# Peptides against a protein of PDB entry 4AID: the designs that were tried, part 39

Target 1, 242 residues: chain A of PDB entry 4AID
Amino acid sequence: FDIKRKTIEWGGKTLVLETGRIARQADGAVLATMGETVVLATAVFAKSQKPGQDFFPLTVNYQEKTFAAGKIPGGFFKREGRPSEKETLVSRLIDRPIRPLFVKGFKNEVQVVVTVLQHDLENDPDILGMVAASAALCLSGAPFMGPIGAARVGWVDGAYVLNPTLDEMKESKMDLVVAGTADAVMMVESEIQELSEEIVLGGVNFAHQQMQAVIDAIIDLAEHAAKEPFAFEPEDTDAIKA

## One batch from the design tools (peptide; aimed at target 1 H224 A225 P229)

Design b2_p21_4_s2 (made by RFdiffusion4, then SolubleMPNN; from b2_p21_4, 9 letters changed)
Fold by OpenDDE base, seed 2:
Structure b2_p21_4_s2 (fold): chain B 242 residues (1-242), chain A 21 residues (1-21)
Amino acid sequence: as target 1 above (242 residues)
Amino acid sequence: MEEEMLRRMEEIRRKAVERRA
């Protein structure tokens, strides 16, 4: 196996991005680890467009596997086949920032699957899943203008906290999830308790600054492990502005 | 923004092609 690994220190935790060991049938596959939380992201894309395809067919599926459920708080055994509210929400959190980053006119089917393999009860797999999905897409050869980074920001004891633990989040006055590129914020999701707009905006900026190390780590991994780019010529969309 | 993302994607892409040659 040609295993490539990138390791960084991020918010006082070790982030590991690995490719080449698992899911080799995917176009891109990344095993991401933070603490003892482990996710597998896979990206698969069709090499042709379906006849009559008029929209971009992106699907994102975040899944918490039952074998990890002994370490997942509140895991009622879902009957096989229906996502939880959490899995549905996290699938949307991953979808929202990545969807606009595909090259215009690309209407081949794209499937992103994020699977929680292990949960440490400290590090939420949602942020890790966003990072892993971004990395898997960058490795895939799909016409994706990533990477995205992602971060959760808390407000604990009058300070910003990067990717607070589940225990630190109980004391946090802010649950702020941000995703973005190197150059822009693409998505904000926030739950705020009695904080000024200034603190919230400062949290968005803090998140965007802190995710740059992750973006750079994905780029470095892609520089060593990315597949050949899929040959796709975008339709000249400048002709539609006439 | 879009141009810089395109440039970074193209750079990753170029490096990916160079590693296969």
Scores: peptide ipSAE 0.029, ipTM 0.615, DockQ to the pose 0.584
OpenDDE base, seeds 1, 3, 4, 5: peptide ipSAE 0.019, 0.020, 0.013, 0.018; ipTM 0.588, 0.598, 0.425, 0.469

Design b2_p21_4_s3 (made by RFdiffusion4, then SolubleMPNN; from b2_p21_4, 9 letters changed; failed a check: a repeat of another design)
Amino acid sequence: MEEEMLKRMEEIRRKAVERRR

Design b2_p21_4_s4 (made by RFdiffusion4, then SolubleMPNN; from b2_p21_4, 9 letters changed)
Fold by OpenDDE base, seed 1:
Structure b2_p21_4_s4 (fold): chain B 242 residues (1-242), chain A 21 residues (1-21)
Amino acid sequence: as target 1 above (242 residues)
Amino acid sequence: MREEILKRMEEIRRKAVERRE
């Protein structure tokens, strides 16, 4: 097994990105760990476009499987079939920042699957899932112009907190999820309790600064483990000069 | 495509280093 691993300290926690042990049938696969929370992200893409495909067919699925349910709060044995509200929300949080980063004109099917393998009840798997999905896409060879980083920002005792624990979040006046590239913020989602716009904007800037270490960790992993980029030439649809 | 992705990754890495200095 050629296992590649990147480890960084991030917000006072160890982030581990690993590839080469699991899901080898995927185009990209990353096992990400923060604390004792563990997620598997897989990226798979079609090597051809379907005839008549007019839109980019990206599907993102975040899943909290039943084997992790003994450690997931509110984990009633989900009967097979319907995503929870959380799974639907997190799937959207991952989709939103990655969708615009695919090369224009790429219309091959892409499937990103994030599976929670373990939850520590401190580190939310959503941020870890966003990071892992970004890493899996960068390893896949898909025409993805990432990486993205992601961060959660809390406001606790009059200060910004990077990736607050679930217990710290009970005292937080802000739940701010940010995703972005090294150059730009791509997505903001926020729940706030009577905070000024200045504090929220400062939180976005703080998140974007703090995610740079994650972006660099994904790049470092990709330099050692990425597949050859898929040869894609966008059809020059701009050459239809009407 | 390959060159564009690699160039983009390199540009991202360069800018990430420049922001730490």
Scores: peptide ipSAE 0.056, ipTM 0.698, DockQ to the pose 0.071
OpenDDE base, seeds 2, 3, 4, 5: peptide ipSAE 0.027, 0.029, 0.033, 0.066; ipTM 0.643, 0.670, 0.653, 0.706; seeds 3, 5 fail the geometry check

Design b2_p21_5 (made by RFdiffusion4)
Pose (drawn by RFdiffusion4):
Structure b2_p21_5 (pose): chain A 242 residues (1-242), chain P 21 residues (1-21)
Amino acid sequence: as target 1 above (242 residues)
Amino acid sequence: TFEEFKEQREEWYEKAKEYRE
């Protein structure tokens, strides 16, 4: 039972989100393609709370398979091992904006795994990894507040540029990743060539405008394919507090 | 905010159920 939101031509690149063919046993699994870079994002959460668990346990693992680029690993063991700098960075990049959007009071194990299956030498899977992770979360049925969008905004020839490719990045004076909900920017991360607060802030806003098409697309797939929502009521400590 | 979120998640499920049927 296969389903896509393959629409979203997004910033001139084709973005496809597919579910129901791969990883059917996960709560949420989305194979996401942008250009020809492909990631599988899976989301599973426990249907129970561990005794005495006192914070919200969430793990995000982002991993790159070297076969995503047609190469065998250079390591003595010719297999992927400990996460690289890029994998741990991208893992925090997904975790940061998601961790606060789970319903206050929820403390079940939640694991989201994103695996890079194909890399097209142009479209960084890191942003795509964020979008696919958000899509799988929405589809899983966990108490995860609305979808997250994300984009990389560059600054080339005096203009904002959405999701610039790796070659376009050579000419950019800004590297800004933004992730947000429909209402709000949730995170920023950047490296900037001494640009003003105005332009930087401009890129953040441009990104938030440009990522709406993605939140829409996730909401659209969720309308056709999401699992039943997991019931979770927080405790009404409201009367005790007053 | 929480009630609105819950209602939206139920509506998504209802639409998905109807589409599957």

Design b2_p21_5_s1 (made by RFdiffusion4, then SolubleMPNN; from b2_p21_5, 9 letters changed)
Fold by OpenDDE base, seed 3:
Structure b2_p21_5_s1 (fold): chain B 242 residues (1-242), chain A 21 residues (1-21)
Amino acid sequence: as target 1 above (242 residues)
Amino acid sequence: MLKEFEEQKKRLYEKAKEFRE
């Protein structure tokens, strides 16, 4: 097995990104670990466009599987076949920042699947899932202009906290999820309790600064393990406006 | 090969930056 691994310290926790062990049939596959929370992200893309495809067919599916349910907070037996509210929300959180980063005119089917394999009840798999999905896409050879990083920012005892634990989040006045590239913020999702706009903006900046280490880690992993870029030339769509 | 790939990623990244401005 040609296993490539990147390990960084991130917010006082060890983040591990691993490829080459699992899901080798995918275009990209990353096993991401933070604490004892473990996610598998897979990226698969079609090598041709379907006839008559008029939109970019990206699907993102975040799943918390039943085998991990004993370690998932609120893990009542999810009825087989329907995504939970959390799974739907996190699928959208992953979709939002990655969708605009595909090369314009690319209309091949892309499927990203993020599966929670283990939950430690401290580290939420959503941020880890965003990071893993980004890494899997960067490894895939798809015309994806990533990586993205992601971070959650809390406000606890008058300070920013990077990726607060589920217990720290109970004391947090802010749940701020940020995703971005090295150069730009792509997505902000926030739940805020009685904080100034200055603190919130500071939180976005803090998140964007802190995610650079993750972006660099994904780049380093991709340099060692990425597939050759898919040869895609966007059709000159400017010729149809003439 | 690796340098060309890095340059291509960099060019693509710069183009994506221009598209957001």
Scores: peptide ipSAE 0.019, ipTM 0.495, DockQ to the pose 0.051
OpenDDE base, seeds 1, 2, 4, 5: peptide ipSAE 0.007, 0.010, 0.007, 0.016; ipTM 0.396, 0.454, 0.464, 0.481

Design b2_p21_5_s2 (made by RFdiffusion4, then SolubleMPNN; from b2_p21_5, 9 letters changed)
Fold by OpenDDE base, seed 4:
Structure b2_p21_5_s2 (fold): chain B 242 residues (1-242), chain A 21 residues (1-21)
Amino acid sequence: as target 1 above (242 residues)
Amino acid sequence: DLEAWKKQQEELYRKAKEFRE
């Protein structure tokens, strides 16, 4: 197998991005690991547009599988086939920053699937899912103007904490999820307890600075494993609206 | 957008190809 791996130190934890071992039939596939939390992201895109397709058909599906459920909080009561509230929310968190980064006029079906393979009960798989999805898209050859990075920021003992553990988050006055490109913040989601706007804005900036290492790691992985760009040209009707 | 993406992805692919050869 041609396995490519990038390892970085990120917020005092080892982040590993790997491709080439699993899901080779996908256009892109990345395993992301932090601690003992492991996610698989796959990106698949149609090689043609459906007749009469008038919108960009992106589907993002985040899944916490039953084999990981023994370590996933609240995983026991999933009705077969219906996403949990968490899975729905995380699917949206991944969707929001990636959707605007597809080239205008691209209306081929794109499916991003993020599967939690393992959960350590310390490192939340949502941030890993965002990172892995970004990496998988960058490898795929789809017309995606990524990568994005992502980070969670906490406020613990009067300081910013990058990707706090689930236990540290209980003491945190902030749950701030940020996603962005190298140049721009694309998405902010926040739950805040009695913090100043200055601290929150500082948290966004901190997140964007800290995610640069992840963006660079995705680029490094792509420089070793990227596929040929999909031969795409927008239809003339879509180019006029761009 | 399209040309910027093509250029970026072509460069990534070029490097990835050179690394695999």
Scores: peptide ipSAE 0.602, ipTM 0.946, DockQ to the pose 0.768
OpenDDE base, seeds 1, 2, 3, 5: peptide ipSAE 0.601, 0.573, 0.563, 0.571; ipTM 0.946, 0.941, 0.938, 0.941

Design b2_p21_5_s3 (made by RFdiffusion4, then SolubleMPNN; from b2_p21_5, 10 letters changed)
Fold by OpenDDE base, seed 2:
Structure b2_p21_5_s3 (fold): chain B 242 residues (1-242), chain A 21 residues (1-21)
Amino acid sequence: as target 1 above (242 residues)
Amino acid sequence: MLEEWKKLQEELYRKAKEFRA
């Protein structure tokens, strides 16, 4: 197997991005690990547009598998076939920053699936899932203007904490999730407890700065494993509305 | 955006191809 791996230290934890071992039938597939939390992201895109397709058909599906559920908080409520509230929320967190980065006029079906394979009860798989989805899209050859990075920022004992553990989050006055490119913040989601706007804005800037190492790691992985870019030309009618 | 993407992805693919050769 031609396995490519990138390893970085990120917020005092080892982040591993791997491709080439699992899900080779996907256009892009990345196994991402932080601590003992493990996610598989797959990206698949149709090579043609459906007749009469008038919108961009992106589907993002974050799922925590039942075999991992013995180590996933709240895993007992998974009815077969319906996303949990967490799975729905995380699917949206992944969708929001990636959707705007697809090239205008691209209306081929795109499916991003993020599967939690293991959970260590310290590292939340949502941020890892965002990173893995970004990496999988960058490897796929789809017309995606990534990579994105993502970070969670806490505020613990008067300091910013990058990707706080689930235990550190209990003491955190901030749950700030940021996603962005090298150049821009694409998404902010925040729950704040009695903090100034200055601290929150500083948290966004901190997140954007800290995610650059992840963006660089995805680029490095892509320089070793990227597929041929999909031969896409927008129809002239979509170019005029730009 | 399209031309920027093409250029970036062509470069990444070229590098990846050279590394696999």
Scores: peptide ipSAE 0.443, ipTM 0.911, DockQ to the pose 0.783
OpenDDE base, seeds 1, 3, 4, 5: peptide ipSAE 0.053, 0.127, 0.437, 0.156; ipTM 0.626, 0.693, 0.907, 0.718

Design b2_p21_5_s4 (made by RFdiffusion4, then SolubleMPNN; from b2_p21_5, 11 letters changed)
Fold by OpenDDE base, seed 1:
Structure b2_p21_5_s4 (fold): chain B 242 residues (1-242), chain A 21 residues (1-21)
Amino acid sequence: as target 1 above (242 residues)
Amino acid sequence: DLEKWKELQEELYKKAEEFRA
């Protein structure tokens, strides 16, 4: 096994990105760990476009498996086969920032699967899942203009908190999830309790600054494990309609 | 976009190949 690993300190926690051990049959696969929360992201893409494909067929599936259910709040009643509300929301949080970063004219099927393997009840697997999905895509050779970083920002005791714990979030007046590239914010999702626009905008800027270390860590991992770029050529018909 | 991506991904791949040996 050729295992590549990147470790950084991020918001007072250890973030580990690993590839080469698990899901080697995927185009990209990353095991990400923060605290004792562990996620596996896999990226798989079709090597050809389906005849008559007129849109980019990206599917993102975030899932919290039953083997992790002993540590996942509310996991007791997950019937096999239907995503929970959380799984649906997190799948969308991952989809939103990555979808616009695929090269225009690429219409091969792409499937991103994020699986929660372990939950520590402190570190939410959603941010970790976003980071892992970004890393898996950067390794895959798919025409993806990433990486993205992601961060959650809280507002606790009059200060910004990077990736607050689930317990700190109970005291937070803000749940702000931001995703972006090195150069741009791509997605903002927020739940806010009576905070000024200035504090929220400051939170977006704080998130974008703090995610640079994650972006750099994904690049470092890719410099050790990236696959050859997929030999993609846009069909001439898509260039004429642009 | 495509050319920029190909260049960047090829650079990452070349670096990665140096570490696969």
Scores: peptide ipSAE 0.570, ipTM 0.936, DockQ to the pose 0.758
OpenDDE base, seeds 2, 3, 4, 5: peptide ipSAE 0.536, 0.470, 0.533, 0.560; ipTM 0.932, 0.919, 0.932, 0.935

Design b2_p21_6 (made by RFdiffusion4)
Pose (drawn by RFdiffusion4):
Structure b2_p21_6 (pose): chain A 242 residues (1-242), chain P 21 residues (1-21)
Amino acid sequence: as target 1 above (242 residues)
Amino acid sequence: AAEEALEELNEIREKAVEKRE
């Protein structure tokens, strides 16, 4: 039972989100393609709370398979091993904006894994990795507040540029990743060539405008394919507090 | 606002189940 939101031509690149063919046993699994870069994002959460668990346990693992680029690993063991700098950075890049959007009071194990299956030498899977992770979370049925969008905004020839490719990045004076909900920007991360607060803030806002088409697309797939929502009421400590 | 956004997402998920049913 296969389902896509393959629409969203997004910033001139084709973004496809597919579910129901791959990884059916996960709570949420989305194969996401942008251009010809492909990642599988899976989301599983425990249906129970561990005794005495006192914080919300969430793990995000982002991993790149070297076969995503047609190469065998250079390591003595010719197999992927410990995460690289890029994999741990991208893992925090997904975790940061998601961790606060789970319902306050929820403490079940949640694991989201994103695996890079194909890299097209142009479209960085890191942003795509964020989008696919958000899509799988929405589809899983966990208490995850609305979808998250994300984009990289560059600054080339005096204009904002959405999701610039790796070659376009050589000419950019800004590298800004923004992830947000429909209402709010949730995270920023950037490296900037001494641009003003105004332009930087402009890029953040441009990104938040440009990522709406993605949130819409996730909401659209969730409408066709999401699992039943997991019931979770927080405790009404409201009367005790007053 | 956060509660409304969560309720809306849950309604969308319930509609998706009802449609498949």

Design b2_p21_6_s1 (made by RFdiffusion4, then SolubleMPNN; from b2_p21_6, 10 letters changed)
Fold by OpenDDE base, seed 4:
Structure b2_p21_6_s1 (fold): chain B 242 residues (1-242), chain A 21 residues (1-21)
Amino acid sequence: as target 1 above (242 residues)
Amino acid sequence: MKEKMQEELERIRRKAVERRR
């Protein structure tokens, strides 16, 4: 087993990105840990396009497994079949920033699965899931122009807080989720309580600055553990419409 | 809102490019 691990300090917490131990049958697989919250991201892509495929078939599935439900707030017995509101929301939070970063004309099926393995009741697995999904895609060899970073920003006692705990979030006047590349913000989602546009914009800037350490950690992991890039040449017909 | 957000995103992009040089 060739296990590669990257560890960084991030917002006063240890972030661990690990590959090579679990889900080795996937194109990319990453275990991400922050506190006692643990997620597994897997990326799988088809090596050919389906006949008549006219759109990019990306599926993102965030799952809170029943074995983690003893530590997940609101983790009722989910009958196999319908994602919760949280699982649906987080699947979209992961999908939104990654979808634009695939090479144009790539219409092979891509499946990203993020599974919450453990929850500590302090660190929300959504941000960790976004980071893990980004890392898994960068390791996969898929034509993905990542990495993305992600961060949650709170506003507590008149200051920005990076990835506030679930308890700190009860006192926060802002729930700001940002995802982006090293160069650009790709997604913003925000719930705010009576804050100025200046504070919110400052929060987006703070998030984008703080996620650089995560982006660099994913790059370092990929340099040591990525698969060979999948040989993909876009058909000339999709390049002329950009 | 949308215009100010776009201007700040462009400012963030400029600063990210400057940090790589």
Scores: peptide ipSAE 0.019, ipTM 0.523, DockQ to the pose 0.036
OpenDDE base, seeds 1, 2, 3, 5: peptide ipSAE 0.017, 0.014, 0.014, 0.014; ipTM 0.496, 0.489, 0.487, 0.503

Design b2_p21_6_s2 (made by RFdiffusion4, then SolubleMPNN; from b2_p21_6, 8 letters changed)
Fold by OpenDDE base, seed 3:
Structure b2_p21_6_s2 (fold): chain B 242 residues (1-242), chain A 21 residues (1-21)
Amino acid sequence: as target 1 above (242 residues)
Amino acid sequence: MEEERLKELEEIRRKAVERRR
């Protein structure tokens, strides 16, 4: 087994990105850990386009499986077969920033699956799932112009907090999720309680600054473990508009 | 709207980084 691991300190927590142990049949696979929260991201892409494919067929599926159910807030056996509201929301949260980063004209099927394996009841697996999905895509050889980083920002006791715990979030006046590349913010999702626009804009800047360490960690992992880039030449679609 | 807001946030970020150097 060629196991590659990157470890960083991030917001006072240890972030671990590991590849090469699990899901080796995927194009990319990353086991990500923060605290005792653990997620597995897998990326799989088709090596050809389906005949008559008009749109980019990206699917993102975030799942909180029964193995984590002993540590998931709310403790009920989720009925097999329908995503929960949380799973649906987090799947969209991962989809939004990654979808625009695929090379224009790429219409091969792409499947990203994020599975929560363990939850510590402190670190939300959504941010970790975004990071893991980004890393799995960068390892896959798919024409993905990532990595993205992600961060949650809270506002607690008049200060920004990077990736607040679920308990710190109860005292937070802001739930700000940001995703972006090294250069650009790609997505902002925010719930805010009576904060100035200056504090919110400062939170986006803080998130984008703090996610650089994660982006650099994904790049370092990819330099050591990425597959060869998939040879994709976009069909010249400008020849159909003349 | 969202893309224009993202560009505004990026410009605010750029100016904030330039002021720290």
Scores: peptide ipSAE 0.021, ipTM 0.511, DockQ to the pose 0.029
OpenDDE base, seeds 1, 2, 4, 5: peptide ipSAE 0.020, 0.023, 0.016, 0.019; ipTM 0.496, 0.521, 0.460, 0.502; seed 2 fails the geometry check

Design b2_p21_6_s3 (made by RFdiffusion4, then SolubleMPNN; from b2_p21_6, 9 letters changed; failed a check: too like the target's own chain)
Amino acid sequence: MDEERQRELEEIRRKAVERRR

Design b2_p21_6_s4 (made by RFdiffusion4, then SolubleMPNN; from b2_p21_6, 9 letters changed)
Fold by OpenDDE base, seed 2:
Structure b2_p21_6_s4 (fold): chain B 242 residues (1-242), chain A 21 residues (1-21)
Amino acid sequence: as target 1 above (242 residues)
Amino acid sequence: MAAERQKRLEEIRRKAVERRE
C-alpha cells in the first residue's frame, strides 16, 4: 500500500489527510480525521461525455452510515434509500463551492461521495467532509481548479472560534460556514444571533485566512499522491458565437 | 486544460510558499 499522509495543526486540533489505503477503485479517495471524527471522500469521473449531455452532471452525496449511528447525535435510523435533512444540506454545502471550479465545457459525469465513518460528538463531520471532498477531487486527476478549503466560525465570549465543538456551538452567537479557494470566497452560509455586520464580515475573513493551512495541506498531499491530470480539451465554444 | 490545472496547482503551490516566507 502506498499510503500518503499529511498532518497539520488546525484551530488547536490535529487534521489528518490520508490516501492510498481505502477506496482504490475511485479516481481520488481521502480519509480525513479530526479528533475521532473520520470521513471518507471519494471522487469518480467518467472518462467520456454521454451523447447529448448538455449540462455538467456533478453529483455530491454526503452520507452518515448507520454503523456510525451509535456515535452520531440524533441516531435516526435512516430507512434505506432516503437522505436525511442534514445529509441533503451538507451535500449542498459541498456541491456549491466545488461546482464552479470545474473547467468550462467539461460535461463528463462526476460523483463525489462523502461517508462519515466515525463521529466523536465534538467535531462536526460537515467541514471535514468539505475538506476531504476537495482533497479527493485534487487527487483524482479531474479538471477541477481547486482545492477549496472550508471552515466553521463561531463567536464565543466576544472572540472568533475556528471549528467550534458541538458544545462550544451552544454558547456561540454565530454559525458561519465558509468555503473558498486560496484567492476567493466561494460560499458563505450563516446563522447569526444579534451580531453586527462588521463582526460577520470579520468572521468571513477569519475563516478564509484560517482555511489557507488546509488548502496548503491538500496541495502538499496532491504533490505526492495526485493522479496524472485527465487530458481534457474543451471544445472551443467561443468559436460558435462569432 | 491539463496544463491549466497543472499551472493552477503550481500557482497555488507558489502562493503557499510565499505565505510561509
Scores: peptide ipSAE 0.078, ipTM 0.727, DockQ to the pose 0.102
OpenDDE base, seeds 1, 3, 4, 5: peptide ipSAE 0.052, 0.134, 0.039, 0.088; ipTM 0.705, 0.753, 0.701, 0.717; seeds 3, 4, 5 fail the geometry check

Design b2_p21_7 (made by RFdiffusion4)
Pose (drawn by RFdiffusion4):
Structure b2_p21_7 (pose): chain A 242 residues (1-242), chain P 21 residues (1-21)
Amino acid sequence: as target 1 above (242 residues)
Amino acid sequence: AELEERKERVRAAFAKWKEFN
């Protein structure tokens, strides 16, 4: 039972989100394509709380398979091993904006895994990885507040540029990754060539405007394909506090 | 009909979770 939101021609690149064909046993699994870079994002959460668990346990594992680029690993064991710098950075990049959007009071194990299956030498999977992770979360039925969007905004020839490619990045004076909900920017991360607070802030806002088409697309797929929502009521400590 | 019901459940879950936060 296969389902896509393949629409979203997004910033001139085709973004496809598919579910129901791959990884049917996960709570949420989305194969996401942008251009010709492909990642599978899966989301599973435990349907129970561990005794005495006192914080919200969430793990995000982003991993690149070297076959995503037609190469065998250079390591002595010719197999992927410990995460690289890029994999741990991207893992925090997904975790940061998601961790706060789970319902306050929820403490079940949640694991989201994003695996890079194909890299097209143009579209960085890191942003795509964020979108696919958000799509799988929405589809899983876990208490995860609305979708997240994300984009990279560059600054080339005096203008904002959405999701610039790797070659476009050589000419950019800004590298800003933003992830947000429909209402709010949730995270920023950037490296900037001494641009003003105004332009930087401008890029953040441009990104928040440009990522709406993605949130819409996730909401659209969730309307066709999401699992039943997991019932979770927080404790009404409201009367005791007053 | 089933699709409309699912849509309503998704929207309602999002609105309810937002209210909690």

Design b2_p21_7_s1 (made by RFdiffusion4, then SolubleMPNN; from b2_p21_7, 13 letters changed)
Fold by OpenDDE base, seed 4:
Structure b2_p21_7_s1 (fold): chain B 242 residues (1-242), chain A 21 residues (1-21)
Amino acid sequence: as target 1 above (242 residues)
Amino acid sequence: SALEEHRRRVREYLEKLRAYN
């Protein structure tokens, strides 16, 4: 197995991105670890467009499997066959920033699946899932204009905290999730308790700055482990609208 | 090397993709 691994220190925690051991049948597959929280992201894309495909068929599925359920808060209410509220929310959090980053005119089916394998009850797998999904897409060879980074920002004791633990979040006056490219913020989701707009904007900037290390780590991993770029030529009609 | 050339192609591809943003 040609296992490639990138390890960085990120917000006082070790982030590990690994490829080559698991899900090798996918176009891209990344095992991401932060603390003892572990997620597997897989990206698969069709090599041709379906006849009459009028829209970009991207599907993003975030899943917390039952083997991890004993360590996942709220896992007790999973009705068989329906995503939980958390799974639905996180699937959207991953979808929102990545959907605009596919090359215009690319209408091949893309499936991103993020599976929580382990939860440490400290590190939320949502941010880790966003990072892993980004990395898996960058490894896949799909015409994805990533990577994206992601970060959660808290406000605890008058300071920004990068990816607060679940316990630190209980004391946080802010739950700010940001995703973006190296150059742009693509998505902001926020729950705020009595904070100024200045603090919130500062939180977005802080998140975007802190995610650069993750973006760079994904790029480094991709340079070492990505598949050959998929030969896709956008239709001339879509290129003019860029 | 073939690996260095692959890395170059991946880098150039990622850079080209960014230029469309």
Scores: peptide ipSAE 0.299, ipTM 0.821, DockQ to the pose 0.577
OpenDDE base, seeds 1, 2, 3, 5: peptide ipSAE 0.169, 0.269, 0.288, 0.009; ipTM 0.684, 0.810, 0.823, 0.419; seed 1 fails the geometry check

